# Peptides against a protein of PDB entry 4M9S: the designs that were tried, part 40

Target 1, 135 residues: chain A of PDB entry 4M9S
Amino acid sequence: SRGLVGVECITPYSYKSLAMALQRCVEVLSDEDRSALAFAVVMPPGVDIPVKLWSCVIPVDICSNEEEQLDDEVADRLKRLSKRGALLSGKRMPVLTFKIDHIIHMFLKHVVDAQTIANGISILEQRLLEIGNNN

## One batch from the design tools (peptide; made by RFdiffusion4, then SolubleMPNN)

Design b1_p14_4_s4 (from b1_p14_4, 7 letters changed)
Fold by OpenDDE base, seed 2:
Structure b1_p14_4_s4 (fold): chain B 135 residues (1-135), chain A 14 residues (1-14)
Amino acid sequence: as target 1 above (135 residues)
Amino acid sequence: SVVVPKNPKILPVE
């Protein structure tokens, strides 16, 4: 898979201090929310991504495979993450979107295993192709 | 590090 290209970011904060702070935030998450955050690494940083696209990579275990329920569950997880400081930035209008910050993205690139990242990107690309073929 | 399930459950999309 080609994957997604991110942009490197320079921060005035110490990487060690920032990483420690972010790690603390990650540790207090539920397993489900932490998993969702991990897969956020496959998204391009600084881009407002519609929930529908997030739903392509966020792991969900629901009773139904209905798209509406999937999107709602994903949205709930992302909303919780957005309430944890700067982990995600949500926008409700004009369409519900979430954005991962460059700094958070850089952090995730270092703490999420490479295989998970690769798998997530592959799944995203596959699902995007399916969406593109159906639209 | 962030612990991620080795086999994440992602619902199939038609």
Scores: peptide ipSAE 0.037, ipTM 0.658, DockQ to the pose 0.059
Fold by OpenDDE base, seed 4:
Structure b1_p14_4_s4 (fold): chain B 135 residues (1-135), chain A 14 residues (1-14)
Amino acid sequence: as target 1 above (135 residues)
Amino acid sequence: SVVVPKNPKILPVE
């Protein structure tokens, strides 16, 4: 199994070793799950983020425009990623949330292309503003 | 609404 356990990187060697392991994990993901992982880079690390906020940046191809279906599909993707060890950690209570670890986040910051990061941040900010204005 | 790109690129480890 290619699952990872929580790792702390305090040396360049540790980082590179972890990065290589993570790269191998990423390579075997489906295109959809890999895309979800890439956009996880725009979330603050170490914070339990509700699925609703993840749905702002996770690319989902669904047949209907129902928000409930979107959240469910996003949750499924994040759950699959969480099963890959240290990629994500999920909590069901009190609200379904997922968290990206600092080390994984650092990895993504270095390997996700700059345009994807910029786009993801822009999209997240825009959608958060829309949510904020509607509440 | 903003469309999220479906094919983000993850680069090889440097």
Scores: peptide ipSAE 0.240, ipTM 0.782, DockQ to the pose 0.650
Fold by OpenDDE base, seed 3:
Structure b1_p14_4_s4 (fold): chain B 135 residues (1-135), chain A 14 residues (1-14)
Amino acid sequence: as target 1 above (135 residues)
Amino acid sequence: SVVVPKNPKILPVE
């Protein structure tokens, strides 16, 4: 099992207590939402990321090839995560974005499987290149 | 520790 040993952060909360609270929050998520949260680790913390970019790495099984439907499904997942404490922060204007805080990101870097992180990064890079080529 | 899917299915965007 992986933990937050050796990690330091400035927080108004007890480091140990916060980590335990976050772990509990993650444990009660559905498998689908937990998977989405895991891949949030590939995003830079503290940045408002458009849903379009989140859709590059959030695993979604949709029946339609419509990109709009994909974004909607991803947005729904991220919205659910934003309702779980400080996991994500949503912003609707001017564009729908979601942000992961540094503390949550730091937590995920330690608890998400290394191969999952590597896969997520690779997929993100690939999808970004595809988006860039299609523009 | 937190259980995370290692190989989730990520469909193509297009």
Scores: peptide ipSAE 0.041, ipTM 0.661, DockQ to the pose 0.048
Fold by OpenDDE base, seed 5:
Structure b1_p14_4_s4 (fold): chain B 135 residues (1-135), chain A 14 residues (1-14)
Amino acid sequence: as target 1 above (135 residues)
Amino acid sequence: SVVVPKNPKILPVE
């Protein structure tokens, strides 16, 4: 089994300096936004991901179980993150999507707890199966 | 490190 050669992202910034800068950015986030950012690590970097898929892993406590309300709340959180130190990149057209770049993703892989990552992936997989079966 | 709750509350998507 050829181990997936991790695509090393080449950055002009030293990893240490980048990590310090990003850490400061993360520290000023609310608890809710910080949690959302943490779970962004389970998404593939460099890919425009629809809000519907983000809603599978972003922790949200909503008053209603309406799917539309869930997506709206998730979108609001992701929008806030996109305004903070380029943590995410949002696109409105053709559909609302958000993308995590490789540099930020590498940072998250180092600072997010391994068990949290594993749990997030498991949850994503489970919910994707549910979505697929309902379609 | 990014602080994440040990038991994150993720509501099911209906």
Scores: peptide ipSAE 0.040, ipTM 0.666, DockQ to the pose 0.059

Design b1_p14_5_s1 (from b1_p14_5, 4 letters changed)
Fold by OpenDDE base, seed 4:
Structure b1_p14_5_s1 (fold): chain B 135 residues (1-135), chain A 14 residues (1-14)
Amino acid sequence: as target 1 above (135 residues)
Amino acid sequence: PVKPSFDFSPFLEA
């Protein structure tokens, strides 16, 4: 799979080059992985986010009542995205986390449709509130 | 379920 690392440069064409590379990456993703990438925009960039929190916003088509299964599915999607290069960075220890880069996040914020972003934020806020209330 | 859309035109326009 093609990554973005090789196209990062400090040139007048850096943004266009990165945008083109990202577009190509997005085009080859499956619908579910592309959806996951879209909703990744609601996460703060540059922060190692546990899979549990990612699962709050990453849509899963599989109807499952098992939280562990949902987390595993989300993790798999994020892992696939991380293998695309600079899209995400995975960290296994001490807990499985994923981080979206600032640059990737910036592009996504401008590229992903506003409705998706708004929905993702709302969903995340609701789920975080629920988690907070249950702790 | 609505599929998210991506529009790269803001970065690709000259």
Scores: peptide ipSAE 0.598, ipTM 0.898, DockQ to the pose 0.495
Fold by OpenDDE base, seed 5:
Structure b1_p14_5_s1 (fold): chain B 135 residues (1-135), chain A 14 residues (1-14)
Amino acid sequence: as target 1 above (135 residues)
Amino acid sequence: PVKPSFDFSPFLEA
């Protein structure tokens, strides 16, 4: 069976040039920030997403049971990514949110390994369900 | 910990 037809993004940037630039950016990231970028692909592009929802998919090893500390760690990673070109954009008001660019998302969904994407979607789905059941 | 991989070769070879 044929899968869903992919949506193409129109960009004034050369695909090859942008791919080279993104590859260079990915190579210089720390393992933690690189992981955050990979899992960012599971979020819908062009949408302001609250940090709470990002924390559902960004992998973090934290010892504290405080939910606020988890969000802070995730926010720090996303802030660093937002300072690397046009990967992410942050917004402080009305609440702290981050948005992945359509063009960046287009490349990431074809560059990040399929297993990581599948795992990220599964984890996000499960954790959103848990949040919905508890609230 | 999860360690994802990135492959840009499809775009670089196009």
Scores: peptide ipSAE 0.597, ipTM 0.899, DockQ to the pose 0.468
Fold by OpenDDE base, seed 2:
Structure b1_p14_5_s1 (fold): chain B 135 residues (1-135), chain A 14 residues (1-14)
Amino acid sequence: as target 1 above (135 residues)
Amino acid sequence: PVKPSFDFSPFLEA
């Protein structure tokens, strides 16, 4: 077995069982939601991240140039992902945020292709810089 | 649109 020798985690699920469950979950996602999940890996795990920041990295193919519509579309995708439980957790109040779990993030960072991760990080950095310059 | 790939083989292969 290949595995990740240097990676350990504490979870109520067995290592292999969780990986299998995650794989099955990913397989049934739409391309759109699967893409959102892939780019979610660039976010720090265990942190409640506002939708505005998620919108910096979640790719949206068809949407208005209006920021609110972009955020709404991203929020819808993240909401669908949050219905999968351990994948993401959402909070509506006081501010709409989503959080990727540490365990899920650990799997994703080793499962998602390196180029996607690198692109996501680059995109996030660029978008944050743009936001910072415009404020 | 670029489709990211997921490879679970590191966790599932014997």
Scores: peptide ipSAE 0.600, ipTM 0.896, DockQ to the pose 0.512; fails the geometry check
Fold by OpenDDE base, seed 3:
Structure b1_p14_5_s1 (fold): chain B 135 residues (1-135), chain A 14 residues (1-14)
Amino acid sequence: as target 1 above (135 residues)
Amino acid sequence: PVKPSFDFSPFLEA
């Protein structure tokens, strides 16, 4: 199986072939990881984003009572996605961050349903406002 | 909660 190449500029794969590979990756994900991938589209591509900000948009069941546990659960989901080719790339130091590639983001913004994208943006904006008011 | 959907037809039908 040809892995997804995370090269932002020139890919040896045609766009059609890359789309097929991405589709196969999405099909084998769990519901939770697939949901996390869908909401990843609201983040700017090519930027190393701290887990704290990812936790603003990645849906987790409210059974996670503590904020610290929420970040850990989000991190685990993002780590699993990072192991699936070029879906995400993670850095552990100096701070744990994850980045969505430009190519992956380009496909996701066209294949994820518009309502999910709109909801994700609204949720992120609201959470950022709350964080800003608490600083 | 509504599950997100993925539609790859814009890339696969081309």
Scores: peptide ipSAE 0.597, ipTM 0.899, DockQ to the pose 0.499

Design b1_p14_5_s2 (from b1_p14_5, 6 letters changed)
Fold by OpenDDE base, seed 2:
Structure b1_p14_5_s2 (fold): chain B 135 residues (1-135), chain A 14 residues (1-14)
Amino acid sequence: as target 1 above (135 residues)
Amino acid sequence: TVKPSFDYSIFLDA
């Protein structure tokens, strides 16, 4: 079991075993997918988050200025992460969303560098403000 | 581009 701010998660893996397994999963990712996973730490765990919000924080190096293409590229990365099961959970209906589980989120909070986390939060906040002001 | 880094030392020290 794992505790996170009043939430208890049940896992068949010990803490150390799970961490080692997750490390192996992270190490085999491409640089792009690994970066996406790192920034996933800024999202609240256990919540189905629309791709549009993911696109606010997931870095895309080469992409057109078209919003739809940005979302598609982000979605592809998140889909690849979700194929590994434990990393992300994708939901296609009613709206394409992705969710990070508490266990994975807790893992990322401990291993992702503090600067990346801080940057991700700042970027997300800025993008949300921009979206809010434009709507 | 800034590349995120992963530090697993917290599990080695446990």
Scores: peptide ipSAE 0.514, ipTM 0.872, DockQ to the pose 0.485
Fold by OpenDDE base, seed 1:
Structure b1_p14_5_s2 (fold): chain B 135 residues (1-135), chain A 14 residues (1-14)
Amino acid sequence: as target 1 above (135 residues)
Amino acid sequence: TVKPSFDYSIFLDA
């Protein structure tokens, strides 16, 4: 196996078993939710990230250019992900945030295509720069 | 439009 052999895991599952379980979880997602999960790889693991920052990288095609609508749609997607296989962990207080754990993040780094990861990072950097300049 | 893809082959046994 070329996977996560030798990597410490905090789960009771072997890396293979965990990967298989995660694959199943990913495959049952909608295209939109699956895309959201893919781009979660660009976020630092173990950190509570506010929805506003998630909205910088999560693709939303069906919403208008209104910021509030975009954030709401992103939040809905992330909420759905948080209810599936601990893909994300959500907190409502003090601010709505979502966190990707280290194991899931490590999994995504291995399975998400390199171009998506690279694009996601570039998009995030660009959006953060724009936010910084506009505030 | 770019659609992310997932490759799980690295976790398959050889």
Scores: peptide ipSAE 0.520, ipTM 0.869, DockQ to the pose 0.548
Fold by OpenDDE base, seed 5:
Structure b1_p14_5_s2 (fold): chain B 135 residues (1-135), chain A 14 residues (1-14)
Amino acid sequence: as target 1 above (135 residues)
Amino acid sequence: TVKPSFDYSIFLDA
C-alpha cells in the first residue's frame, strides 16, 4: 500500500526542455546526492518536511548509531540539493525543513525506477510506524 | 547503500 500520494501539476514550461535540463543537473551530482534526490520522490510535494522524516528514507552510511549524526548527514545532502537549481527548498524556521516542489516531484515520478519508488515508500511507512509506536 | 536508477527514455520520443 502507498501511504503518501503526490500531486501532479502542469508546468508552464516545455516539459521536454525542462526534463533535459533536469537530466543534466542529475547527471552531474555525486552518487550520494543523486540517491538522495531519487528518494525525495516519496515525499509529498509542496510540504515542509522535517529532516528527521527525510532521514527515514535517505540512504546514509554513518560511523555511529547517533541520531544526530544521521540527521546532520541527511541535512547536508538536502542542503546541497537546495543549492542546485530548484530541486529542493530549505527552511530554517521554526525548524529545519526541506520541501520538494510539484514540478520536480512530477519529473522524478517519471524518471526514477519503479522499484526504488516502491522500496522508498515501504521503508518510509515502516519507519514512521516505528517512530509513532515508540512515542 | 541503495543506488537508484534514472530512465529518461520517455522524453526522447516526445
Scores: peptide ipSAE 0.518, ipTM 0.873, DockQ to the pose 0.476
Fold by OpenDDE base, seed 3:
Structure b1_p14_5_s2 (fold): chain B 135 residues (1-135), chain A 14 residues (1-14)
Amino acid sequence: as target 1 above (135 residues)
Amino acid sequence: TVKPSFDYSIFLDA
């Protein structure tokens, strides 16, 4: 449950040892939570991101057809990830946001497949353009 | 829809 302090984090573990510990954490996740974690790599590290923006890239079952329900489902997944300690950090006020730490982000960049990363970035860009056009 | 995969080979001693 000990938090990380981004790139300034001091740990007695080597980077390799930390990566192996993170691997174990990823392996015990459900498929849906593991997928959510993979797509977290497209977000800038160290920034509190509103759930609405997370919902642009986190995959959700098509059975959810309302935007408000989609946001709730995404929030639930991110909350579960935040309970795994360093994977994500949630903040409830003033609005619900989630943040990926620099160390976790660096880990994901090295282990998540390149196609997933590329697709995630493309999807995020398209969704942001759509949001911008509606404002 | 693509299922993400994780590759940890870069951390293996080889």
Scores: peptide ipSAE 0.515, ipTM 0.873, DockQ to the pose 0.479

Design b1_p14_5_s3 (from b1_p14_5, 7 letters changed)
Fold by OpenDDE base, seed 4:
Structure b1_p14_5_s3 (fold): chain B 135 residues (1-135), chain A 14 residues (1-14)
Amino acid sequence: as target 1 above (135 residues)
Amino acid sequence: PVKPSFDYSPYLNA
């Protein structure tokens, strides 16, 4: 996203500066939003991803089996993340989607714990397979 | 549910 790309371009300490900036953003998040951000790493960067697919991996602390409620809760978290600088970019039309930029994705790949990444990928793959089989 | 952790050392040590 624009702001972080600018920081990277104007400093010889691009990685450290990026890390510091993003660390501040991450630290002010709630636990649930921070978790959502962590699992965003499993999504392909630069792609507008429908909320339905985000809901496959974003952990929600709800005791509801209602899909609509799940999507709404996930959407709310992603919306909050999109308001935290350039963490995510949301589009409402034609379908509500969110996109993670390459620079944020690269950061997350390096700082999110490996087990979380592995679990997220596994969960996403399983859910996508299920969706594909049900179509 | 396991809380994800963040380790910034890969960038801070670069």
Scores: peptide ipSAE 0.477, ipTM 0.858, DockQ to the pose 0.499
Fold by OpenDDE base, seed 3:
Structure b1_p14_5_s3 (fold): chain B 135 residues (1-135), chain A 14 residues (1-14)
Amino acid sequence: as target 1 above (135 residues)
Amino acid sequence: PVKPSFDYSPYLNA
């Protein structure tokens, strides 16, 4: 479990071999965790993002109707992704946040389908506007 | 809802 240092990361792996390793990691995920990972591409890399903002874009089953429960479910998915090494980095204090590394973000931009990326950005923008109007 | 898809060809063909 070696950490990555953004764009300045030094790795003994070739660019292609690193991508192949990441592909293997994605393929063993559950459908729900893989979907969460796909939508992580809409977040800015290298930034600690609160779970509340992640919950704006991470898809959750409609059977969860409580906002607080939605955040907990999203947090659980992100925690599982963080256990896959470089996929995400979690921070518990001062508040629970998750960060996507530059290398992983670059990978996702190239492999996630364009429609998913576009939809994710649109959904995030709309929900941020809603949050802003309520403040 | 739509299930995301992953295309690894940009790396496999490099």
Scores: peptide ipSAE 0.472, ipTM 0.857, DockQ to the pose 0.493
Fold by OpenDDE base, seed 5:
Structure b1_p14_5_s3 (fold): chain B 135 residues (1-135), chain A 14 residues (1-14)
Amino acid sequence: as target 1 above (135 residues)
Amino acid sequence: PVKPSFDYSPYLNA
């Protein structure tokens, strides 16, 4: 899979200090929110991404097959992450979107396991193709 | 459900 490419940045903080601080943040998350954070690495940093696209890669167990339910659950997880440090930034207008910053994205690229990243990219690409072909 | 793992050693050992 080709995957999504983002621009990396150089942090003004020491890598060790950043990693230690973020590790503590990650460790206190629920399993569900931590999983959502891990898969955020597949999104391009600095871009406002609609919830529908996030729902293509964020793992969710829903009771129904309603798309609205899936999007709502994903949005709730992303909202919680946006309230935890600078992990994500939410934007309500003109549509609900979430954005990962370059620093957090750079961190995730180095600490999230390679298989998770590869799987996330593959799943996102396939589901985007399906959405595009069905429109 | 998928459960990702995190490895912080690339930063902590730098």
Scores: peptide ipSAE 0.479, ipTM 0.859, DockQ to the pose 0.471
Fold by OpenDDE base, seed 2:
Structure b1_p14_5_s3 (fold): chain B 135 residues (1-135), chain A 14 residues (1-14)
Amino acid sequence: as target 1 above (135 residues)
Amino acid sequence: PVKPSFDYSPYLNA
């Protein structure tokens, strides 16, 4: 599926129609996948982000403390989101990465609650610091 | 666990 990179909504009608379409996509998600999508807003748009970094912010309720299992669970959620085309773009080679398009990111930035965004940023920053200190 | 919430009003009230 072709990403929405470079597409701009220039009319209120376009924004509304896009929002309605995306709302429908969000509503059919499981709670876990919907949460993952919400926290995707903290990632920079248009950048292929490794699963390891996604795992820093995507909430996993029940998972073993094994890092590999965490990454796999996160990857599965992101894969499900990517199967819906416009939400995320997955890239398997050379490294498994996921990318959020600018339009989707902009949508999420406006509809996801501010507290979730703030928490996600804080968690990401904290965990990146921890990774940086352990390396 | 706090569930994220989505508010679509910025687009629907436009």
Scores: peptide ipSAE 0.472, ipTM 0.857, DockQ to the pose 0.497

Design b1_p14_5_s4 (from b1_p14_5, 5 letters changed)
Fold by OpenDDE base, seed 3:
Structure b1_p14_5_s4 (fold): chain B 135 residues (1-135), chain A 14 residues (1-14)
Amino acid sequence: as target 1 above (135 residues)
Amino acid sequence: PVVPSFDYSPFLEA
């Protein structure tokens, strides 16, 4: 898939056309992957984020008592999203990270329900505090 | 658990 370069993207598509294309991409996702995409809005755009931090906010419906298994499941979901063009960009080296582009982030800010966004931010903040206390 | 919803009206109004 073609990547986006820089903070601003020059596209031959109209703003509405791009939004409609993204809508179609979201609608064909599974419920689990669509949920993961929604919560991606809480991450800062344009930053390579380790899977560990994604795991703080991505909801997992599987029953697992091992944290390592949860990280693997989150990684799998993010990998699937990265196969949908500009939704996410994955990088395996030097460590496995995923990045949300500015355009996708802006789209999600406008279409994801406000309560989900607020809850996601609160959850992320709480998890970061827990990580900080365990350092 | 919270189930996210999507509203595309901000881009598809007119």
Scores: peptide ipSAE 0.498, ipTM 0.860, DockQ to the pose 0.508
Fold by OpenDDE base, seed 1:
Structure b1_p14_5_s4 (fold): chain B 135 residues (1-135), chain A 14 residues (1-14)
Amino acid sequence: as target 1 above (135 residues)
Amino acid sequence: PVVPSFDYSPFLEA
């Protein structure tokens, strides 16, 4: 893995209060949505990212090999996460994209287990290379 | 499947 370079955010909010609020949000998620949120940490914060790229790292166990079905399932999960306040921000035009805020990204960086983060980065790099080679 | 875990202890100090 080559790793990812990003800019860390400084927040004026109390880390304890913010963390407590976010913990409550995370704990009420389904296992699938919580897993999706965890892997959001591998995306660059503050960037509108197309669903296709999210689908590279969001774990989905579907009974079909159809790529469209995968994207739809990922989109549904991201939509649910976007309804949980600051977890994600969705944008429908010009194309459906989702963005993770710097503050949320920083939180995830501290609380998501290191193995998941490392694996997610590796998976993203691998999938991007595959996309580039197949086009 | 691998299930991610969350550790909030870094923010729960005194």
Scores: peptide ipSAE 0.499, ipTM 0.857, DockQ to the pose 0.444
Fold by OpenDDE base, seed 2:
Structure b1_p14_5_s4 (fold): chain B 135 residues (1-135), chain A 14 residues (1-14)
Amino acid sequence: as target 1 above (135 residues)
Amino acid sequence: PVVPSFDYSPFLEA
């Protein structure tokens, strides 16, 4: 049987109950929102991350190369995820940011496939490099 | 597009 080896955070919720609740939340998401949630695992938990950085890893299919449209679409997805409660928390001021909680991050780290995680990290690193080189 | 997958077995098998 497979299970969690390490404890990364403390929660008052039972292991099984929390996992089942989160699974249900994930299953009712749209494909695009579920994908966004999956790639949220590459972000450091407990940190308010600007939408621009989220846009580096959240897969969006848009026709325009305008970054503003990309950010808006990503923001919409993240906003929808934030409405599911503890999945994400958003903050509008001073900059629109979203944060993944430690509990959710721990869950995602164990349920999202390893290849997706690895790809997400690679993509994020690459995009950050590109941003850095273009500035 | 990349299609992520979710495996809940780590929790279901616990």
Scores: peptide ipSAE 0.492, ipTM 0.857, DockQ to the pose 0.556
Fold by OpenDDE base, seed 5:
Structure b1_p14_5_s4 (fold): chain B 135 residues (1-135), chain A 14 residues (1-14)
Amino acid sequence: as target 1 above (135 residues)
Amino acid sequence: PVVPSFDYSPFLEA
């Protein structure tokens, strides 16, 4: 099952030129930032998503006893991505959020491996259920 | 953690 629905869009950019530019952008990322970008594909495009929800799917190698530290690490990765090829857009007010552009999302849907997408969706669904049950 | 991979073939073939 898939809890989130992807949205297709028409890009005004050249299909091939956009893909080549984005490929170059992805290849120069660190492993951690590239992983974060890959899992961004599971989020609905064009929607301001709170960092708390991003932290449900962004893989983090560090263990923290403080939930806030986990969110801070995720936020740092998303901030770096927002400064690389307009991959993400950050918003501080009223709450810190990030959104993925429709064009970038469409690109990721085509290039990110299917297993990563499926795993990301499954993990997000599970984490959301846990959050919902605890509130 | 899961290690993602990227395949750009769909765009390179276009």
Scores: peptide ipSAE 0.493, ipTM 0.859, DockQ to the pose 0.503

